# Peptides against a protein of PDB entry 6NYY: the designs that were tried, part 126

Target 1, 212 residues: chain A of PDB entry 6NYY
Amino acid sequence: KHFEQAIERVIGGLEKKTQVLQPEEKKTVAYHEAGHAVAGWYLEHADPLLKVSIIPRGKGLGYAQYLPKEQYLYTKEQLLDRMCMTLGGRVSEEIFFGRITTGAQDDLRKVTQSAYAQIVQFGMNEKVGQISFDLPRQGDMVLEKPYSEATARLIDDEVRILINDAYKRTVALLTEKKADVEKVALLLLEKEVLDKNDMVELLGPRPFAEKS
Target 2, 212 residues: chain A of PDB entry 6NYY as posed
Amino acid sequence: KHFEQAIERVIGGLEKKTQVLQPEEKKTVAYHQAGHAVAGWYLEHADPLLKVSIIPRGKGLGYAQYLPKEQYLYTKEQLLDRMCMTLGGRVSEEIFFGRITTGAQDDLRKVTQSAYAQIVQFGMNEKVGQISFDLPRQGDMVLEKPYSEATARLIDDEVRILINDAYKRTVALLTEKKADVEKVALLLLEKEVLDKNDMVELLGPRPFAEKS

## One batch from the design tools (peptide; made by RFdiffusion4, then SolubleMPNN)

Design b2_p22_7_s3 (from b2_p22_7, 10 letters changed)
Fold by OpenDDE base, seed 4:
Structure b2_p22_7_s3 (fold): chain B 212 residues (1-212), chain A 22 residues (1-22)
Amino acid sequence: as target 1 above (212 residues)
Amino acid sequence: MTAAEPDEKEFQELLEKYLDKP
C-alpha cells in the first residue's frame, strides 16, 4: 500500500483533485488508455499491465502502469512491441474518433526516441548499418554530425519507416481487438481505475505467460 | 495521455511528421 502509493506518485505525480475534465475529454482519455491497455495485453513482448487510470495526475490525464521488468537486453522484436503499446493510445483515438489529439505527445516523443536509438545507437537498421553514436539531446550544441547529410536523411527516412511500421502493426491489432478496446474504455468510464483482475475478467487471461 | 502546453504545439507537429497515416 504505502510503497505502491509512492511508486504511483513518482510515475503519475500527485492527483490533481482540482482538474475536472470535460465529459468528451474524459471519454477521449478512456479510449486512449484502453488502447494502451489492450495493445499491451495482446503484444507478447509488452510489459504486463498492473493498472490503468483515467484520473488526472499532474500533467497526465490518464496513465497505464506496468510491472517494470528487470531487463537489461532488448531484442528488436521487444522494442517494436513496446513501440506498438506506446502508440496504442493514438491509434485508439483514430479508430474510435477519426481524429487525433495532443494527448499522445509524450507517447510520440517516446516512440521517436526509441526509433532513433534503434537505428543510430543499437545498429538495428540494415540500411544505416552497424553504427553507434550519441543522439544530440534537445538543447545540446549540434556537435558536428559524425556522418554526412545524406546519412542524416537516410536516418530520418528509416526512423519514419520504423515508426510507421509500428503504427500499422498497432492499427491492425487494435482493429482486430476493437471490441475489447471498447469494453475497456467503457469500464474505465464507469470505474475510472482498472487493475489486472478487471482486465482478466473483461478480456480473459493474457495470452502470454508472464515470466515469473 | 498528457495535457499539452500551447508552446509545445510546434514540437508535437515535428514529432507527428514521422507518423504517416497509412
Scores: peptide ipSAE 0.124, ipTM 0.551, DockQ to the pose 0.579
Fold by OpenDDE base, seed 2:
Structure b2_p22_7_s3 (fold): chain B 212 residues (1-212), chain A 22 residues (1-22)
Amino acid sequence: as target 1 above (212 residues)
Amino acid sequence: MTAAEPDEKEFQELLEKYLDKP
């Protein structure tokens, strides 16, 4: 109880009881969070879902909470599935509403940072090669890029390819699982908070063994 | 509307700590 509340405070901040979402905004949040939840459920390398909520907390209108693995090494495949899970909200909005909202800004930031890190820090791109450069930290003086303009363009192109591939993968997944996203979203609108057990009741057991 | 991934900063710091070590 106290530990869960502490984690919830760190992840979600204080419940702003004061943000009354309009019904249409609440619906958008429900489908967005359902997209994250369902993507995470059906992606092998996604972290196990603990909780999904459409109760506004801190700066978040809703959130999906996952059990972080005590994992210090990530494969390219694992990072791709994490990117897909992070795109799940945006993709759900597109599939169900035919429009996108600003609600995915932080998700897109995360996906962008992950894609750049994979290409320029981890050497995970065959075209760019086995390179590792420090990305300028927010607030560091933009030191001259340690690579040529041609390399910069190649990096930018390969980042876009990686993000687009993750996006397409997520669209394919959530289109296949569209009925499951809707079930989760509708139950979120009713209960506002779902746990792992609610997800098991709706979707069945997660198809991937939790690597304990 | 965020998947509560570990703080991307923590993830980056972890990646820097463990992948950037020769």
Scores: peptide ipSAE 0.124, ipTM 0.476, DockQ to the pose 0.122
Fold by OpenDDE base, seed 5:
Structure b2_p22_7_s3 (fold): chain B 212 residues (1-212), chain A 22 residues (1-22)
Amino acid sequence: as target 1 above (212 residues)
Amino acid sequence: MTAAEPDEKEFQELLEKYLDKP
């Protein structure tokens, strides 16, 4: 109770006068958030869903809240599942509407960040290899890149491959679970807010044990 | 050992390093 309320205050900000979304925009938000929620439900290494909402807050049109794990170490597989969950909104829009919106901009930014970090910081790409380039410090003159133009092109190519692989994995998952995404989206349009118990009632228990 | 993913600041710094500033 107290911890959940504290997280809601940090994410929710003051309920400024929520812009009234048009019915079609509200439908798009519901399916987008349902995509995140269902992807997170069926991905082993995704964080457990706490709440999903289509009530606008600040600049957010909808949101999913997850129980953050105090995790300091991530595997490549864990980072991939997190990327897939983050792509769940965009993929849901594509599957259900055959069109994409600007609503996924922040999701795509996060996915792009994760992909670059995996390749150039964590050494998780076989073609680039077990290398880690230090990030420039704030105020350091960006001197000459410590790598060739050929390495730059390789990094760009491998980032695109990684993101596309995560996207395809998410498409496969949400296509398999399409009926579940529809159920969640329709219930969101009715209730505007769902919690973990609503998801358990609708989809059954999450197939992965929550590490308490 | 690396703790978590880079934050937005670290990502921007990474982009400045790897992407040619126009």
Scores: peptide ipSAE 0.022, ipTM 0.459, DockQ to the pose 0.054
Fold by OpenDDE base, seed 1:
Order: C-alpha cells, then sequence, then structure tokens
Structure b2_p22_7_s3 (fold): chain B 212 residues (1-212), chain A 22 residues (1-22)
C-alpha cells in the first residue's frame, strides 16, 4: 500500500482531485489509456500491466502503469513493442474518434527518444550501421555532430521509418483488438481505475507468460 | 495520457530510499 502509493506518486504525481474533466475529455482519456493497456496486453515484449487509470494525476489526465522489469539488456524487438505500447493511446484515439489530441505529446516524445537511441546509440539500424553517439543532453553544449549532414538526414529518415513501423504495427494490433479496447474503455469510464485482474476478467489471461 | 514508466533512475532512487529504510 504505502510503497504502491509512492510509486504511483512518482509515476503519475499526486492525484489532482480538483481537475474535473468534461465528459467528452474523460471519454477521450479512457479510450487513450485503454489503447495503452490493450497494446501492452497483446505485445509479447511489453511490460506487464499493473494498473490503468483515468484519474488525473500531476500533469497527466490518465496513465497506464506497468511492472518494471529488472532488465539490463533490451532487444530491438523489446524496444519496438515498448514503442507500440507507448503509441497505443494515440492509435486508439485515431481508431475510435478519427481525431488526435495533444494528450499523446509525452508518448510521442518517449517514442522519438527511443527511436533515436536505437539508431544512434545502440546501432540497431542497418542503414545507419554500428554507430554509437551520445545524444546531446539538455544543456550540454551541442558538440559538433560527429557525423556529416548526410548522415544526419539518414538518421532522421530512419527514425521516422522506425516510428512509422511501430505506429502501423500498433494500428494493426488495436484494429484487430478494437472490441477489447472498447471493453476496457467502457469499464474505465465506470470504475476509473482498472487493475490486472479486471483486465483478465475482460480479456482473458495475458497470452504471454510473465517472463520471470 | 502516458504509459507511465517511472524514469528508471527516479524509480531506482525511490526504491533505494524505501529499501534502505532500516
Amino acid sequence: as target 1 above (212 residues)
Amino acid sequence: MTAAEPDEKEFQELLEKYLDKP
């Protein structure tokens, strides 16, 4: 209890009990978070869902919480599934509302950062090759890029390709699982918070064994 | 509206803070 609350505070911030979302905004949040939850449920390398909430916390209007894995090494496939899960909210909004909101800004930032890291830090892109450059930290003097402008353009293009691939994969998944996203979203609108057990009741057991 | 993974660093710092409580 106290530890979970502390983790929840770090992840989501303090619950802003004072933020009353409009019904339509709350609906948008529910489908967005349902997108994350369902994507994470059906992606093999996604982290196990612990909780999904549409209760505003800190700067967030809703969140999906996953069990952190003690993992020191990530595969390209794992990073892709994490990207897909992170895109799940945006994709759900597109599928259900035919519109996108600003609510995915932080998700897109995370996906963008992951894509750049995969390409320029982890050497996971065949076209860019086995390179590893430190991404400039916020506030570090922009050291001259150790690569040409042609390489910079290639990196940018391959980042877009990777993100677009993850996006398409997420669209395919959540389109297939559209009814499951709807079930989760509707139950979120009723309960405001779902746990792993609620998800099991709605969707059945997660199809992937929790890798111990 | 974010898949809330704690910053691994913030999570580790928090974990250490709670585990190191005698």
Scores: peptide ipSAE 0.131, ipTM 0.482, DockQ to the pose 0.106

Design b2_p22_7_s4 (from b2_p22_7, 11 letters changed)
Fold by OpenDDE base, seed 1:
Structure b2_p22_7_s4 (fold): chain B 212 residues (1-212), chain A 22 residues (1-22)
Amino acid sequence: as target 1 above (212 residues)
Amino acid sequence: MTALNPDEEEFNEMLAKYLDKP
């Protein structure tokens, strides 16, 4: 229910202003960033964590820095794990606090965008079909969607399904790894910044070989 | 099935324009 409503808000363009991190929110941010970090640690196709910080930078909350894979081609499985990693913060907040903050809105937006890209641009959905719709270029008066209203509804439904599947996968993972999320969050509250070595000391070696 | 990594910002702007139209 709360998650579906959040997807609808992101799809509907209701940008709530991101809240600026307050000192009392530091705990929430630590668990949020720990969720990203742990999801990225235990997902095979996630980008490896380089650094996680709960020190606010400019308008941002905490941040996790990943080593981007120099990949031009992504599989559906890779995109799913990336979606799960991106949902990790939101899922951590749900698991530990039973609430979702506004800080997770940007993550949900990114996940929503990825889901639409997979379905509309990449043809990765069997129901919609192996289609690639060109998104309107900057300045094109998109007077008409290149597909019917029925297709639009189907796309929206399949986007919701894909995001829900990624969310459920992330919930399962971070519930299993709940103690690891707690360890990372607590260490973040102490050190404010963690690197890959801190994560190895805390969780052990990442179970997946780093693709160089 | 494989996909090209889109420019996330360009995609986001296009998607926003695509979705925000009634």
Scores: peptide ipSAE 0.008, ipTM 0.477, DockQ to the pose 0.044
Fold by OpenDDE base, seed 3:
Structure b2_p22_7_s4 (fold): chain B 212 residues (1-212), chain A 22 residues (1-22)
Amino acid sequence: as target 1 above (212 residues)
Amino acid sequence: MTALNPDEEEFNEMLAKYLDKP
């Protein structure tokens, strides 16, 4: 009990018990988090879901907790599935509400950062080639670009292509699994917190064996 | 203008436009 609460505090921050979500906001958060959860459930290289919550914590209105893989090296395929999982919330909002909220902004930023890292740092794009440049940190003045403006445009185009591919993949997945997203969202609205066992009961066993 | 350093607002608008395309 105390140890689990301590882990929850470290991962999710302090529960903002004082932040009362309006019913429509709570519904949006439930479908958003259900999108992440379901995408993570059906993507092979996604991290296993441990917990999903619509209880506001720290800066977030909801969260999904995953078992981090002790993995230091990622393949392009693994990074794509991670991008799809990260897009799951936004895609769920689009499928169910036909609108996107500000809650998806941080996910888009993460996806964008991942796409740039794949292309610019990891050399994972054939058109850009085997380049590795340090990406400026957010707020660092890029005084000098280590590449030409033509290369910069190519990078931007390939980043867009990669994000769009991840987005389309996520749309296809969550459209196929639309009923599962709804089941998870509805149960989240009832229980506010779901664990792995709740997900197994709703969706069946995760199709991918947990790599121990 | 390279997407690498858009103003946070311009970045957000760009992302919104890219992602709101049907």
Scores: peptide ipSAE 0.016, ipTM 0.456, DockQ to the pose 0.135
Fold by OpenDDE base, seed 2:
Structure b2_p22_7_s4 (fold): chain B 212 residues (1-212), chain A 22 residues (1-22)
Amino acid sequence: as target 1 above (212 residues)
Amino acid sequence: MTALNPDEEEFNEMLAKYLDKP
């Protein structure tokens, strides 16, 4: 209890209990967070969901909290599923409302960031090649990109492809699981906070064994 | 292929350099 609350405070910030969301905003947040939660539930390499909340906090209107993995090394598959989970909110909003919010834009930014890291830093793209660009050290005026404009364009194109693939995967998943997203969203609107047990009661056991 | 968990800050710094976004 105290440890979970401490982690929640670190991740989500202080609850803005005084921030009253409009019913429509609360509904949007519920479906957004349900999208994250359900995507994380049905993606093998996603982090296990601990808690999902539509109670506004210092950094957001809702959040999904996952069990932190003590993992230093991520596979491409893990990063993809993480991207899909991050897109889950946006995709849910699109499926249910035909619109995206600013919260979904922040998620898209994170996904974009992850895609660039995979391609530029981790060399995970076959077309760009097994390249890793050194992070600029503090004080190195790396004024120029260590690659040509042609390579930059290729990187941008491959980033878009990767994001689009993650997006399509998320759309397929949440479309298949649309009823589950709705169940989670409706229960969020009722309880405001769901834990893993609530998710198990709604959706059944997570289909992937929690890697202990 | 495996990669280190990108530190969000390091990642943001890297991205800032590569995306020419001020």
Scores: peptide ipSAE 0.018, ipTM 0.496, DockQ to the pose 0.053; fails the geometry check
Fold by OpenDDE base, seed 5:
Structure b2_p22_7_s4 (fold): chain B 212 residues (1-212), chain A 22 residues (1-22)
Amino acid sequence: as target 1 above (212 residues)
Amino acid sequence: MTALNPDEEEFNEMLAKYLDKP
């Protein structure tokens, strides 16, 4: 209890007990977080869910916490599933409400960032090639891109393709699991916080072997 | 292909610079 609260403060920030969400906002957050939780549950390379909450903390109106892997190396498949999990909130909002909120903007930014890193830093795109450019650090002079404008356009196009592929994969998954997203969202609205045991009771055991 | 764990913050900063370039 006390240790869990300390970890939660470090990861999620202090609970903003003063931030009263309107019922419709709380509903939107519940479906958003349910989208992340369900995507993470059914994606093989996603990190195991520890906790999902619709209690506002720090900058977020809700959050999902996952068991961090002590992994320094990621495969393209792992990065894709991580992108899909990150898109899960936005995709859930689209499926259930036909609209996107500003809460999903930070998730899109993270996904876009991951896509550029895969293509420009990790050489994970066959069309762009095995290139690794050090992107300019904060405070470095905007060095001219070490590649032509034609290469820049190709990078931008391949980033969009990668994001669209992750988006389509997430839409397919959460459409198939739509009833599970609804169950998680409704239980979040009741309990405000769910743990792994609540998810197992609601959805059954995660279909992937937990790496002990 | 295997990549090193992208520093999300460093990557965010780099992407912001990349996207904000006209």
Scores: peptide ipSAE 0.018, ipTM 0.488, DockQ to the pose 0.055; fails the geometry check

Design b2_p22_8_s1 (from b2_p22_8, 8 letters changed)
Fold by OpenDDE base, seed 2:
Structure b2_p22_8_s1 (fold): chain B 212 residues (1-212), chain A 22 residues (1-22)
Amino acid sequence: as target 1 above (212 residues)
Amino acid sequence: SQYEVVREIFPAVARIGTSLEV
């Protein structure tokens, strides 16, 4: 408990107990986080959920805490599942509300970054090929791209394809598990914070063995 | 050492680096 709280404080900042979300916003957050949680629960290569909260903390309206695998090498499949988990919030919003919010901005950023990295750093795209270029960091002046404009267009297209595929996969998953997302969301609205045990009680044990 | 990854959702403006992603 104390260690988790310390990590949460370092990462998310202090709980903003004074931040009152409107009921509809809180509902949105609950379903958003439930989407992440459920996606992560049913995706083999997603990190196991430790905690999910709809209590505003720092700059976030909600958060989920995961136990990452001690892994240095990632497969394309693993990265895809991580992308899907990351899209879970946005997808949940779409499924349940038929609308999207700005709450997924960071998720989309992460997904975008991952997609570009897969294509231009890890050589994981067959059309682009076995190339590896450093992605510009925020604030870096890119004077010259190490590839042609045609390649740039191809990269952009393949990034969109990859993200869309991940999105569709997530939609399919969370549509299948829609009742589970609802259960998690409703319980979040009640308890505000769920842990792994709550998820097990709601959904049963995670279908995938947790690597200790 | 078990490290934890925290993901946050943001109302309007997401800040880069507020979540630890491994």
Scores: peptide ipSAE 0.064, ipTM 0.626, DockQ to the pose 0.084; fails the geometry check
Fold by OpenDDE base, seed 4:
Structure b2_p22_8_s1 (fold): chain B 212 residues (1-212), chain A 22 residues (1-22)
Amino acid sequence: as target 1 above (212 residues)
Amino acid sequence: SQYEVVREIFPAVARIGTSLEV
């Protein structure tokens, strides 16, 4: 118990027991996390969920912990599934509440970064082509773009298309699995923390072979 | 590396529900 709490503090930050979420906010967090969990469960190339929590820690209202695969090369499909999993929270909020919150800001940042990386670093977009430019890291001076304004506009358009495609895919998935999202959300509201075993009990075995 | 970029974007621990205090 003490050791697990120590690990959780290192991973998630200090538990803010003083942060009392309103019941509606806690509900929003639960459905948001459930969206991530269910998307990750039913997306082949998503990382397996280890733990999901709606206990506020540090600056977060909840967190999900995944078991990353030792993988060095990523396909376009694999990156898409990761984007979809990352959008799962936002999509869940939309499906269940008909509204979106600021809770998905970090998720949208990740999705945006992934989309740009796919298009301008990995050459994964047919319209932009087989190009690779260094993306400015956070804090790097935006060096002069090595491409024209027309190319910049094309990149921006294709980023939006890619994100929208991932969003639509996630909407389709979580709509199909809407009952599962609700089951996970309700169980989160009850237990506040779920692990892989809870997910197996609730949803059945993950439909993808665990690559050991 | 490509691996590092992907891992930086998709960390093993994701914090969800960012507080506006940041």
Scores: peptide ipSAE 0.229, ipTM 0.778, DockQ to the pose 0.500
Fold by OpenDDE base, seed 5:
Structure b2_p22_8_s1 (fold): chain B 212 residues (1-212), chain A 22 residues (1-22)
Amino acid sequence: as target 1 above (212 residues)
Amino acid sequence: SQYEVVREIFPAVARIGTSLEV
């Protein structure tokens, strides 16, 4: 009990017991987190889910916690599935509510960063080509870009295409699994916290063999 | 390294969640 609480503090920050969400906001959080959880469940290269919670902690109203595999090399397909998992919350909101919230801000930041890294650091885009530039780190003076304005525009266009493709893939997945997203969301509203075992009971075993 | 870039975006403990408006 104490050890789990310590891990939760490190990962999620202090529980904000004083933040009482309105029922509608709590519902939005539940479906958002269910979107992440279900996307991660049915994407081959997504990390396995450990816990999903709608208890507010730190700067988050809810979270899905994953256990990344130890790996040093990432394929384009793996990075795409990670992007889709990260978009799962936003997509769930769109599917169930027909509206989107500010709750996906951090998710979209991660997706944006990943897309730029794939194109300008890993050379994973055919139009931009086999190039690798250092991305400005947070706090680095925005030095002059080592490429032309035409290349900058091409990069921006291809980033948008990549993100949109990931978004469409996630929409297709969560639309197919809409009933599963709802099951997870409703159970979250009841229990507030779900673990891997709860997900197995609800959805069945994850269809991808956990490479131990 | 490529590993460092990916880990910066997706940390060892991946927490994806609903962000509060700051």
Scores: peptide ipSAE 0.236, ipTM 0.823, DockQ to the pose 0.412; fails the geometry check
Fold by OpenDDE base, seed 3:
Structure b2_p22_8_s1 (fold): chain B 212 residues (1-212), chain A 22 residues (1-22)
Amino acid sequence: as target 1 above (212 residues)
Amino acid sequence: SQYEVVREIFPAVARIGTSLEV
């Protein structure tokens, strides 16, 4: 117990006792997190979930901890699954509430960044082709684009297509697993923190063999 | 590196929702 609390403080920061979420907001967070958790559970190339929390902390309304693999090379399929997992929160909100919130802003930023990286850094898009350009870092003024405006438009279009494909895939998955999302959300509302064992008890073992 | 780019995008710890005021 004390050791787990110490780890939680390191990962999530200090609990802000002053930040009381309204019940509806807490519900939204629970379903958002459940969306991420369930998507990650049923996507082969997502990192395994270790812990999920809906306790508000200085850096967020909740957090999820994953066990990353020591992996240096990524396929398109692996990156797609990561995008889908990242969209899981937004999709869950849409499925259960018929509305979306600002809670997914960072998720959408990550998905957008991933999509651009796949297309312009990794050459993973057939229409754009086998190209690799350095993406400006956040805050760098791009003085010159190494490609035409026509190519820029093509990139933007293909980014949107890729994100929409990931979104649709996530909608299909979480619609199929809607009952599981609800189970996780309800348990989160009860316990506020879930670990891998809670997920196994609730959903069964993750359907992908842990590569030893 | 490609590894760094992916890990920067998808960290081991993901914070969900709007950041609370410190």
Scores: peptide ipSAE 0.235, ipTM 0.779, DockQ to the pose 0.404; fails the geometry check

